# Peptides against a protein of PDB entry 1MQS: the designs that were tried, part 46

Target 1, 223 residues: chain A of PDB entry 1MQS
Amino acid sequence: ILKMLFLNKDLNNNDNITTITDDIFNQQEIIWKVLILDIKSTATISSVLRVNDLLKAGITVHSLIKQDRSPLPDVPAIYFVSPTKENIDIIVNDLKSDKYSEFYINFTSSLPRNLLEDLAQQVSITGKSDKIKQVYDQYLDFIVTEPELFSLEISNAYLTLNDPKTTEEEITGLCANIADGLFNTVLTINSIPIIRAAKGGPAEIIAEKLGTKLRDFVINTNS

## One batch from the design tools (peptide; aimed at target 1 L11 Y136 Y139 F217)

Design b2_p24_5 (made by RFdiffusion4)
Pose (drawn by RFdiffusion4):
Structure b2_p24_5 (pose): chain A 223 residues (1-223), chain P 24 residues (1-24)
Amino acid sequence: as target 1 above (223 residues)
Amino acid sequence: SYDEVLNKFENFINEKLNHIKNNI
């Protein structure tokens, strides 16, 4: 999360520190930025970062994408928002409106090609595609409550999975999401683990789903 | 123009993915 608040700096280069000392913060000399969150993404940040931490990272203000936000045409913006048609539209609207000097679009989970092309087509007929400095799938779609406790914030799962009423489609979709939440965690750990799961029930489906996802990820690296 | 914008955005995502892969 902090690396993202630094415009995904230090990326594409060296350094192995973990929580930047102030003397180095003065090495790059950092400038204030607007931080745009949404309901879901605010729940992710406010769980691990205090307001003081945000300022210390150069974040002047933070507001939701859906609020009426007064313009700051000369101030950078970092969007950390869910990969939704709704949000993408507003980014396009803010982009046109010239609400901010620059855009650093950061997606909470992962943006589908379906919506990447959408955002891209809309932005193309603006004379301002140049202002979007970066678009990143961050893979931080979970909440870390305590140091080693995390949640996918998918409430009422035992019910949805065992309710006879539930479709054989709703179940597949739910497993697919849980498979993603895990995938989002695993990428954060930066370790491709061995999947072990109890057979017979949802844990297996999710295991085999996550297995396939991690399998492609390992492939679409080297070959 | 659309193709240039789309390629730009794809490159950004690829850069991020390459960063993740390099850290594994």

Design b2_p24_5_s1 (made by RFdiffusion4, then SolubleMPNN; from b2_p24_5, 15 letters changed)
Fold by OpenDDE base, seed 3:
Structure b2_p24_5_s1 (fold): chain B 223 residues (1-223), chain A 24 residues (1-24)
Amino acid sequence: as target 1 above (223 residues)
Amino acid sequence: KFEEVLKKLENDLQKQKDAIAKNI
């Protein structure tokens, strides 16, 4: 994911996300980019990266692929979306309309041969293949399996908070609210989930908060 | 132009796979 945000440049994988972003921020000129996501990829990003991490990576704006987006013809775009015909058609339409200066396309999973050929065909017709700088398939080492409802909620919250003015305190507050919501859900369904979260991101914060709430609840109920 | 574009895309995908394989 971080490599994608830095246009798939070679990053030293041995460092923590914060260290990597800080080192790059200090050593290289920040290239401001737009990040285009779908529902699935938004959930993935939200589970791993903080808003500040995106900002440090040079992400100035993020949006859903299906959302109407303002043209930024002088700004490069990173797509991180599912390999679907619909998404390909939207990307090509964005290309046709010169919505961005450059296109870095990252699919969340393997692109099927038929869709690869379709993408190539459509791009060739536009005559703007030079704007397509990269096409990659992303192999996520982890599957963020969240209920669709929770994924949507997290995605909406993430999109709402994606303001350069967003503070770490606001992010922490949001994580607390999400943990509260999850806690209430657990109590409602009367089922204690196994809590798993990606390390180093908001998901870990949420997991820790949720775990604490559940532990406190169990202690108070058994007393 | 189709073949050229297709080849470019294939090369990008292969480059990524190779990079991943070297890091594993």
Scores: peptide ipSAE 0.524, ipTM 0.915, DockQ to the pose 0.283
OpenDDE base, seeds 1, 2, 4, 5: peptide ipSAE 0.521, 0.521, 0.516, 0.514; ipTM 0.914, 0.911, 0.908, 0.912; seeds 1, 2 fail the geometry check

Design b2_p24_5_s2 (made by RFdiffusion4, then SolubleMPNN; from b2_p24_5, 14 letters changed)
Fold by OpenDDE base, seed 2:
Structure b2_p24_5_s2 (fold): chain B 223 residues (1-223), chain A 24 residues (1-24)
Amino acid sequence: as target 1 above (223 residues)
Amino acid sequence: KFEEVLSKLEKSLEDQENYIKKNI
């Protein structure tokens, strides 16, 4: 799962999730991403990762695939969903609408050949295959092989944030909470990050809020 | 175009399999 959240970059496998997230957070620029889930994958993620872990992985927003989602054309998306015709159709529709900048598609179980061909056919029609950066499957099987992932406590906080009726005010509130989480992480790691965010989305709001918090902290500590 | 996209997706799945095999 962590590999998925970090766009399948090489992670040091010998460390616990907290150490891995801390090490990556300290060594690399945070790439802000959207995480798209279904009911099954939501249960899986909630059992393995804490809210703070998602934030450390650069997940700014997570939503259910069947929910109405605001376009974030400058933000890459990670899909972690069941390999169904319905989910494939939704992903392709999101691609057609330029909902995100990049598409990292990770199916929870094996992708059947017929659905692979259907996905390829639909993507070919869009002419936007270049936006698809990855297609992986069987991710739940990989989680089972990584028992260290199950040592993390379930954070109940994630289930409350996925309301499809999210108003701009709710998004702003979520961004504030994310910025607070990131700020606390920065203080815990004792490292000031270089903040880069895409313009016109939640990442910019988060970056601005985090930047303000960090500036205020530095000013207050030096006074 | 279809065959090209299909080949790309198949390669991605193969890359994943190879990555897993190397890390086991």
Scores: peptide ipSAE 0.583, ipTM 0.933, DockQ to the pose 0.251
OpenDDE base, seeds 1, 3, 4, 5: peptide ipSAE 0.572, 0.554, 0.532, 0.566; ipTM 0.934, 0.922, 0.918, 0.930

Design b2_p24_5_s3 (made by RFdiffusion4, then SolubleMPNN; from b2_p24_5, 14 letters changed)
Fold by OpenDDE base, seed 2:
Structure b2_p24_5_s3 (fold): chain B 223 residues (1-223), chain A 24 residues (1-24)
Amino acid sequence: as target 1 above (223 residues)
Amino acid sequence: KFKEVLEKLEKSLENQRNYIANNI
């Protein structure tokens, strides 16, 4: 799961999730991205990760695949969903509509040959195969049962983010909360991250807010 | 175009599967 969130970069697997996220957060440029889930994968993620872990992994927004999602054409997306015809059709529709800049597709279980061929056929018609960076299938045969509280917290974040009535003000508020979380993380780790944000999306808003908070902190600490 | 896309996707899946198999 963590490898998926970090776009399948090599991670040191000998450490706990917190240590891994902290080490990566300190050593690498944060790539802001959207996480697209379904009901099954939401349960999986909630059993392994906390909301703060998603933020540390650069997940700015997470949503359910069946929900209406705002276009973020300059933001890369990670799909972590069941290998179904329905989900494949939605991903292809998102590709057609230029919903995101890049597509990292991770299925929660083995992708059948027939669905692989269907995905390839549909993608070939779009002419946008270059936007698909990865197609992986995960062998997550176990769900780590974490307290329902973590599942509820992640679910609440999803519900707030995917309201089709989400106003620009609500997006701004969420970006502020994310920036606050990241700022607190930076202070806890005592390391200033290199921030890279795509233009024209929530990543830019978050980067700007975080940058301001860090600058203000440095000024106040040196005064 | 279909064959090229299919080959690309197959390669992506195979790379991951092999990586997992080698690290188990």
Scores: peptide ipSAE 0.503, ipTM 0.910, DockQ to the pose 0.249
OpenDDE base, seeds 1, 3, 4, 5: peptide ipSAE 0.499, 0.497, 0.487, 0.496; ipTM 0.908, 0.908, 0.904, 0.908

Design b2_p24_5_s4 (made by RFdiffusion4, then SolubleMPNN; from b2_p24_5, 14 letters changed)
Fold by OpenDDE base, seed 1:
Structure b2_p24_5_s4 (fold): chain B 223 residues (1-223), chain A 24 residues (1-24)
Amino acid sequence: as target 1 above (223 residues)
Amino acid sequence: KFKEVLEKLENSLKNQQNAIQKNI
């Protein structure tokens, strides 16, 4: 998240958010930016960052993507929104309108191929692709509900996993998706967790899959 | 124009993935 707010510049991760923001605020010329959110990303940002942190990161104003926003043609914009057709259309409309000087687009989850192509197509028509400086995805596959609680917000996951009519294949597939989300969460937090799970259920399957992904990642990164 | 833009976006996404891998 902080990297996103600083346009994905290298940040020393060893310091507290406050220390990082203070150091950057004091050492570098603040680039003022607009932060554009949706409902989901707003919840995430609010759970992780304080208003003062946003200000220290150079966020002058934050707004919802669906809200009417005033043009700031000389100000760069950071989008942190869900990868939806609706959001893409709004971003492209903002681009067409020269609403901001630069566009840093960060999707909260993986951008599907079809939406990537749609974005590219629409941007190509505008002739303003040069204003798009960055497109990132998979930023946050989790929502912080409590300081020590994270949710992937997978619809009906609990019901599906506990429904006796659910097939083994469906369970395995869902567990894989959950493990992927957790893996992305770990990468986002930049810490390797100790994994604990109850034995004999879906939690064990998820834990095993996550453990394997983490091990493989560490091995492949160190090679 | 479409192909060029698509390539640009794909490269951006790829760069992100590479950066994540280097920081771990």
Scores: peptide ipSAE 0.520, ipTM 0.914, DockQ to the pose 0.591
OpenDDE base, seeds 2, 3, 4, 5: peptide ipSAE 0.485, 0.476, 0.471, 0.467; ipTM 0.898, 0.894, 0.894, 0.894

Design b2_p24_6 (made by RFdiffusion4; failed a check: too like the target's own chain)
Pose (drawn by RFdiffusion4):
Structure b2_p24_6 (pose): chain A 223 residues (1-223), chain P 24 residues (1-24)
Amino acid sequence: as target 1 above (223 residues)
Amino acid sequence: AETIEEKLTELNEEKFEEFEELTE
């Protein structure tokens, strides 16, 4: 999360510290930025970061994508928002409106090609595609409550999974989401683990789903 | 661990380059 608030700096290069000392902050000399969150993404940040931490990272203000936000045409913007048609539209609207000097679009989970092309087509007919400095799938779609306790924030799962009423489609979709939440966690750990799961029920489906996802990830790296 | 991080970086870069290409 912090690396993102630094425009995904230090990326594409060296350094292995973990929570930047102030003397180094003064090495790059950092400038204030607007931080745009949405309902879901605010719940992710406010769980691990205090307001003081945000300022210390160069974040002047933070507001939801849906609020009426007064313009700051000369101030950078970092969007950390959900990969939704609704949000993408507003980014396009803010981009046109010239609400901010720059855009650093950061997606909470992962943006589908479906929507990447959408955002891209809309932005193409603007003379301002040049203001979007970066677009990143951050893979932080979970909440870390205590130091080693995390949640996918998918309430009422035992019910949805065992309710006879529930479709054989709603179940597959739910497992697919849980498979993603885990995938989002696993990528954060930066370790491709061995999946072990109890057979017979949802844990297996999710295991085999996550297995396939992690399998492709390992492939679409080297070959 | 670093390999995974680099991969994620590359994916983001490639996707952004593709975004720029689409907007051209």

Design b2_p24_6_s1 (made by RFdiffusion4, then SolubleMPNN; from b2_p24_6, 13 letters changed)
Fold by OpenDDE base, seed 2:
Structure b2_p24_6_s1 (fold): chain B 223 residues (1-223), chain A 24 residues (1-24)
Amino acid sequence: as target 1 above (223 residues)
Amino acid sequence: SKIIENALNKKNEEKYNYFKELTK
């Protein structure tokens, strides 16, 4: 979410929200922008960020996409909305109206190819495609609450992974099983996670395997 | 790690590029 709010700038994901926002604030001039949400994404954002966090991220105003919004032709806009035809049409209308200077479009889940093509077609007709700076899927279509701890209920996983007698093949196999379980979990919660894993161990192997699975999935879902 | 992030970024870049091509 923070990366989105900073126009896809690379951020240190190891830090908390406050540290990230403070660091960026100290390093460069803040770019003020408008955040356009829908009901669903509003809940998502509100569960993760405080109002002050938005301000520190350079969000001067946030509004609902279906609401009448005042034009700010010199201000870039970030859209974070559901991937629907309705929202696409509204975005295009905003573009036609020169409501903002730049458009950074982010969808809460994958925008299917047909809708992407529809968006592109409509934008092409406007002749203002240069104002569209981003069309991304964020896969953040749920409310983020307190972190949940869950188990895949794989027997003796910790012991196996830490036993020096365990073979590389066994470790690889177990890691694959864990990755499969995590993949299913990710699909269940319908969110693409940021993976944090210790380097040089089984956790890294799991992370790599899961990453590959998720990447392949993302590719297929956007086709 | 940033594996997932990198994967997503790559896909999004491809999506955006495809979008840009369609808007020409």
Scores: peptide ipSAE 0.519, ipTM 0.911, DockQ to the pose 0.454
OpenDDE base, seeds 1, 3, 4, 5: peptide ipSAE 0.512, 0.508, 0.517, 0.510; ipTM 0.914, 0.914, 0.914, 0.914

Design b2_p24_6_s2 (made by RFdiffusion4, then SolubleMPNN; from b2_p24_6, 14 letters changed)
Fold by OpenDDE base, seed 3:
Structure b2_p24_6_s2 (fold): chain B 223 residues (1-223), chain A 24 residues (1-24)
Amino acid sequence: as target 1 above (223 residues)
Amino acid sequence: SDKIQKALDEKNEKTYEEFKKLTS
């Protein structure tokens, strides 16, 4: 995933994501890129990367593929999306409209031959095949089998929290919703957790809100 | 880890090469 964010350049094999991003950030000029995701890939990115990782990787803006996106004809785009006919059509439409300067296409799973041919055919018709710099298809099969892991299934939470256009009010509202969800989960499982969160970000806000809710609840139930 | 990454890289390159062939 990190390699993809750096336009599939060779990265030094350090196991620590933070170390890799720091090293690259310090050693190389940052190429600003647009990251285009879908629902599935958003979940994947959210599970492995922190907010600062995207920034350090030079992601200037990220959006869902189905969202209306502003043209950035001088900016390269990284697509990380499911290999579907719908996504292919959208990518080709973006190509036709010169939405970005270069297209680095990464499919979240194996691209079937028929879809590869369809993509190639459509791109050929546009006459803009030179703008397609990558077409990769890595298989992502992340199965979470741990019973202690769960999702609140809040749509686009990661994107919202990491979008520079998101307002403070929107962030606060989302954090409140997440805290509410976690609180309800705690009540459901009947276990009060130790709250741990990264400092300096939305996670800390969520943790504080959750902590307050739990404390208030305990006080009210013991009274 | 290195073996897996190498395999992924090879697969990706193969896909891209095939794409280029189809668009040429």
Scores: peptide ipSAE 0.432, ipTM 0.890, DockQ to the pose 0.288
OpenDDE base, seeds 1, 2, 4, 5: peptide ipSAE 0.439, 0.430, 0.414, 0.453; ipTM 0.893, 0.890, 0.884, 0.898; seeds 1, 2, 5 fail the geometry check

Design b2_p24_6_s3 (made by RFdiffusion4, then SolubleMPNN; from b2_p24_6, 13 letters changed)
Fold by OpenDDE base, seed 3:
Structure b2_p24_6_s3 (fold): chain B 223 residues (1-223), chain A 24 residues (1-24)
Amino acid sequence: as target 1 above (223 residues)
Amino acid sequence: SKLIEKALNKKNEENFKYFKELTK
């Protein structure tokens, strides 16, 4: 989330949110931005960040994507919204109207290929593709307050995930296994959890994988 | 942690690259 708010710049400090925001605020010129949210992403942001954190990240104003928003043609915008056709259309309309100077688009979960292509096609037609600076998936659609702790009893998971010598492939593989375990757990309890994962770590990968599995399952069961 | 972040960033960058190609 913080990376998103700082236009996906590398944040060198593994410190807490407050420390990171303070350091950046003190060391760098703040780029003021507009944050565009939807109902789901608002809940996500509110659960992780304080209003002061947004300010320190350079968010001058935040609004819902469906709200009437005044044009700020000289201000870059960060979209953090659900990957839906509706939101895509709104973003494109905002682009057409030159509502903001730059568009940093972040989706709360994976944007399906068909929607990505649709977005690209519409943007292409506008001739304003240069204003699109990012189209990223953040995979933050699930934030769970830990009601219960349980173990999947995967051998050496902690050591593997925290070993600096562990390869990306090894981490990815382990995360996949964990996600599978969690998926099975979710199915067992017959409850769709709100998935909360720390950013930039294995938990985020796991959350993404789990989310995908759950979505696929729901789609397949409803079809 | 850094490796995971790198992987996610790479994926996003690749997707964005693909997007940019489609918008040409």
Scores: peptide ipSAE 0.480, ipTM 0.898, DockQ to the pose 0.514
OpenDDE base, seeds 1, 2, 4, 5: peptide ipSAE 0.468, 0.476, 0.478, 0.466; ipTM 0.893, 0.891, 0.899, 0.892

Design b2_p24_6_s4 (made by RFdiffusion4, then SolubleMPNN; from b2_p24_6, 10 letters changed)
Fold by OpenDDE base, seed 4:
Structure b2_p24_6_s4 (fold): chain B 223 residues (1-223), chain A 24 residues (1-24)
Amino acid sequence: as target 1 above (223 residues)
Amino acid sequence: SKEIEEALNKKNEEKYEEFKKLTE
């Protein structure tokens, strides 16, 4: 997440957030940026970073993507938002209006191919593709409550999984969503977990799906 | 794991490259 805030610069991962931000701040090499969030990513950021951390990372202002924002044509913008058609359209509109000098687009979860194509098509039409400096997936689709405890903030997951009236299809879908969230978490923390789950229930399904995703990711990336 | 970080970076770079390609 800090890498994102520093425009994908390499950072020393051995230091805590405060140390990293302090070191960079003291070096007086801060590039001031605008951070654009949505409701979901705001919650995520708030769980990981303090306001002072944002400032030290060079974030002058942060705003919601759906809010009316003043143009800052000389300031680069970091978007950290959900991969939705709505957000894409807003980003493109901001691009059209030259709202910022540069656009660093980061999605909270994986942007699917169809939306990537849509984004690219719209940007192409504007003729301002050169202003798009980044289109990355940051895989921060979770809320950190404690250093070793996090929540995917999936509404009523426990209730749904334990409700006997829940259909198999619903369970499967929910398990997939949970696995996706966990996968994103693993990638974010840069640690491959030992997955343990109770047998014979949704937890096992989730564990299996997560394991598969992790294996596939490693295999595909190493190929 | 450094491996995961590298993999993630590679994936993101590929995504951006694909985006650029699609905008051309």
Scores: peptide ipSAE 0.495, ipTM 0.908, DockQ to the pose 0.684
OpenDDE base, seeds 1, 2, 3, 5: peptide ipSAE 0.485, 0.503, 0.479, 0.489; ipTM 0.906, 0.910, 0.903, 0.906; seed 2 fails the geometry check

Design b2_p24_7 (made by RFdiffusion4)
Pose (drawn by RFdiffusion4):
Structure b2_p24_7 (pose): chain A 223 residues (1-223), chain P 24 residues (1-24)
Amino acid sequence: as target 1 above (223 residues)
Amino acid sequence: SNPIESKSAIEPPNNPNLPEVILL
């Protein structure tokens, strides 16, 4: 999360510290930025970061994508928002409106090609595709409550999974989301683990789904 | 116009091995 508040700096290069000392923050000399969150993404940040931490990272203001936000045409913007048609539209609207000097679009989970092309087509007919400095799938779609306790914030799962009423489609979709939440966690750990799961029920489906996802990920690296 | 591209903010680990699924 902090690396993202630094414009995903230090990326594409060296350094293995963990929570930047101030003397170094003065090495790059950092400028204030607007931070745009949405309902879901605010719940992710406010769980691990205090307001003081945000300022210390150069974040002047933070507001939801849906609020009426007064313009700051000379100030950078970092969007950390859900990969939704609704949000993408507003980014396009803010981009046109010239609400901010620059855009650093950061997606909470992962943006589908479906929507990447959408955002891209809309932005293409603007004379301002140049202002979008970066677009990143961050893979931080979970909440870390305590130091090692995390949640996918998918309430009422035992019911949805065992309710006879539930479709054989709603179940597959739910497992697919849980498979993503795990995948989002696993990528944060930066370790491709061995999947072990109890057979017979949802844990298996999710295990085999996550297995396939992690399998492709390992492939679409080297070959 | 400059195309818009997205990137992953997370790189793969060094020398990744294929995962195994073990059903218990």

Design b2_p24_7_s1 (made by RFdiffusion4, then SolubleMPNN; from b2_p24_7, 8 letters changed)
Fold by OpenDDE base, seed 1:
Structure b2_p24_7_s1 (fold): chain B 223 residues (1-223), chain A 24 residues (1-24)
Amino acid sequence: as target 1 above (223 residues)
Amino acid sequence: SKPIVAKSAIKPPENPKLPELILE
């Protein structure tokens, strides 16, 4: 999250948020930016960062993407929003109206190819593609609540997996989604996992899928 | 016009090794 606020530059992550923000604030010229959020990302930001942290990161103002926002054509904007068609349309509209000087777009989860293509097409039509400086995704695939504890925050996962009315196809789909989330988590933590799972249920399916994804990733990166 | 490329915020591990799976 802090990396995003500093336009995805490399940060020394060995220190706490306060130390990092203080060091950057004191050592570097602050670039003032606007932060555009949605409801989901607002909750996340509020849980992790204080208002003073945002200020130290150069966030002069923050607003919801669906709210009426004043144009700041000389100020760069950071979008941190869900990868939806609606949000893409709003971003493109903001681009068309020259609402900000530069656009740093960060999606909370994975951006599907079709939506990326839609974004690219709409931006191309505007003739203002040069204002799009960055597009990132997969920031909130998992939530860390405690040391060594995290959640994928998949709605009703337990209920769905244990409901006898749930089809095998639905279970398989959900297990794939969970495995994808865990995969991204492992990569984010940058640690080699030992995967432990209960035998004979969805946990085994997820573990096998995760193992396969990680193995494939290792093989592909080492080739 | 530069093509829009989406990048993942997730960094790949520097020294990827194969995971171990333990079924319990």
Scores: peptide ipSAE 0.118, ipTM 0.534, DockQ to the pose 0.709
OpenDDE base, seeds 2, 3, 4, 5: peptide ipSAE 0.070, 0.064, 0.062, 0.071; ipTM 0.440, 0.499, 0.464, 0.476; seeds 2, 3, 4 fail the geometry check

Design b2_p24_7_s3 (made by RFdiffusion4, then SolubleMPNN; from b2_p24_7, 9 letters changed)
Fold by OpenDDE base, seed 3:
Structure b2_p24_7_s3 (fold): chain B 223 residues (1-223), chain A 24 residues (1-24)
Amino acid sequence: as target 1 above (223 residues)
Amino acid sequence: SKPIVSKSAVKAPENPKLPELILE
């Protein structure tokens, strides 16, 4: 939960929530954010965090997703809500309305494939996919940096990566395929990227493979 | 709760033509 409130950045391992929030507040410039909740997630947050903890995490305003909320177009928003069609439609509507500057979406449980596809399709139609910075559920996290990310057949990759029965070999194979696709995209755009990935998961594997492919290509082309 | 591993930025040598990999 604290990781989510700090936009999924790495936190120092301290056992005390208050100590963590105080340390972060004192060491870094606080990013003020809006927190959007539903009834279920409100209960979850209230069980583990105090109002003062939210303030120390940079939450200036928190509200229910179904409530009328004032636009804050220069403020990033964190959504922590149930993975439902209704909530997805509201998020997309908020996106269309430019209600916030950036959208960090965290679903409280697993996002079904059909809802992921619906979200991707609706966001693609808006032309504002660049405002969605992160989408997380209990099993998968991905950062949306470009509109093309939603055009990738992410659904199949999502299912494979979230299935606990998927073998390490299958994950490695999928990561290789994704890296190949990204490599081809980079070559088409004709720009050398900065690759950012989370440690300890498929994203790291993809990033390493992509980096190797790009380095090899650059070396071979300049030789 | 997977342990949040510390950000190790593996900076490849500053060849402006090579991709930078940042692991977070």
Scores: peptide ipSAE 0.071, ipTM 0.471, DockQ to the pose 0.175
OpenDDE base, seeds 1, 2, 4, 5: peptide ipSAE 0.068, 0.070, 0.070, 0.073; ipTM 0.458, 0.465, 0.450, 0.465; seeds 1, 2, 5 fail the geometry check

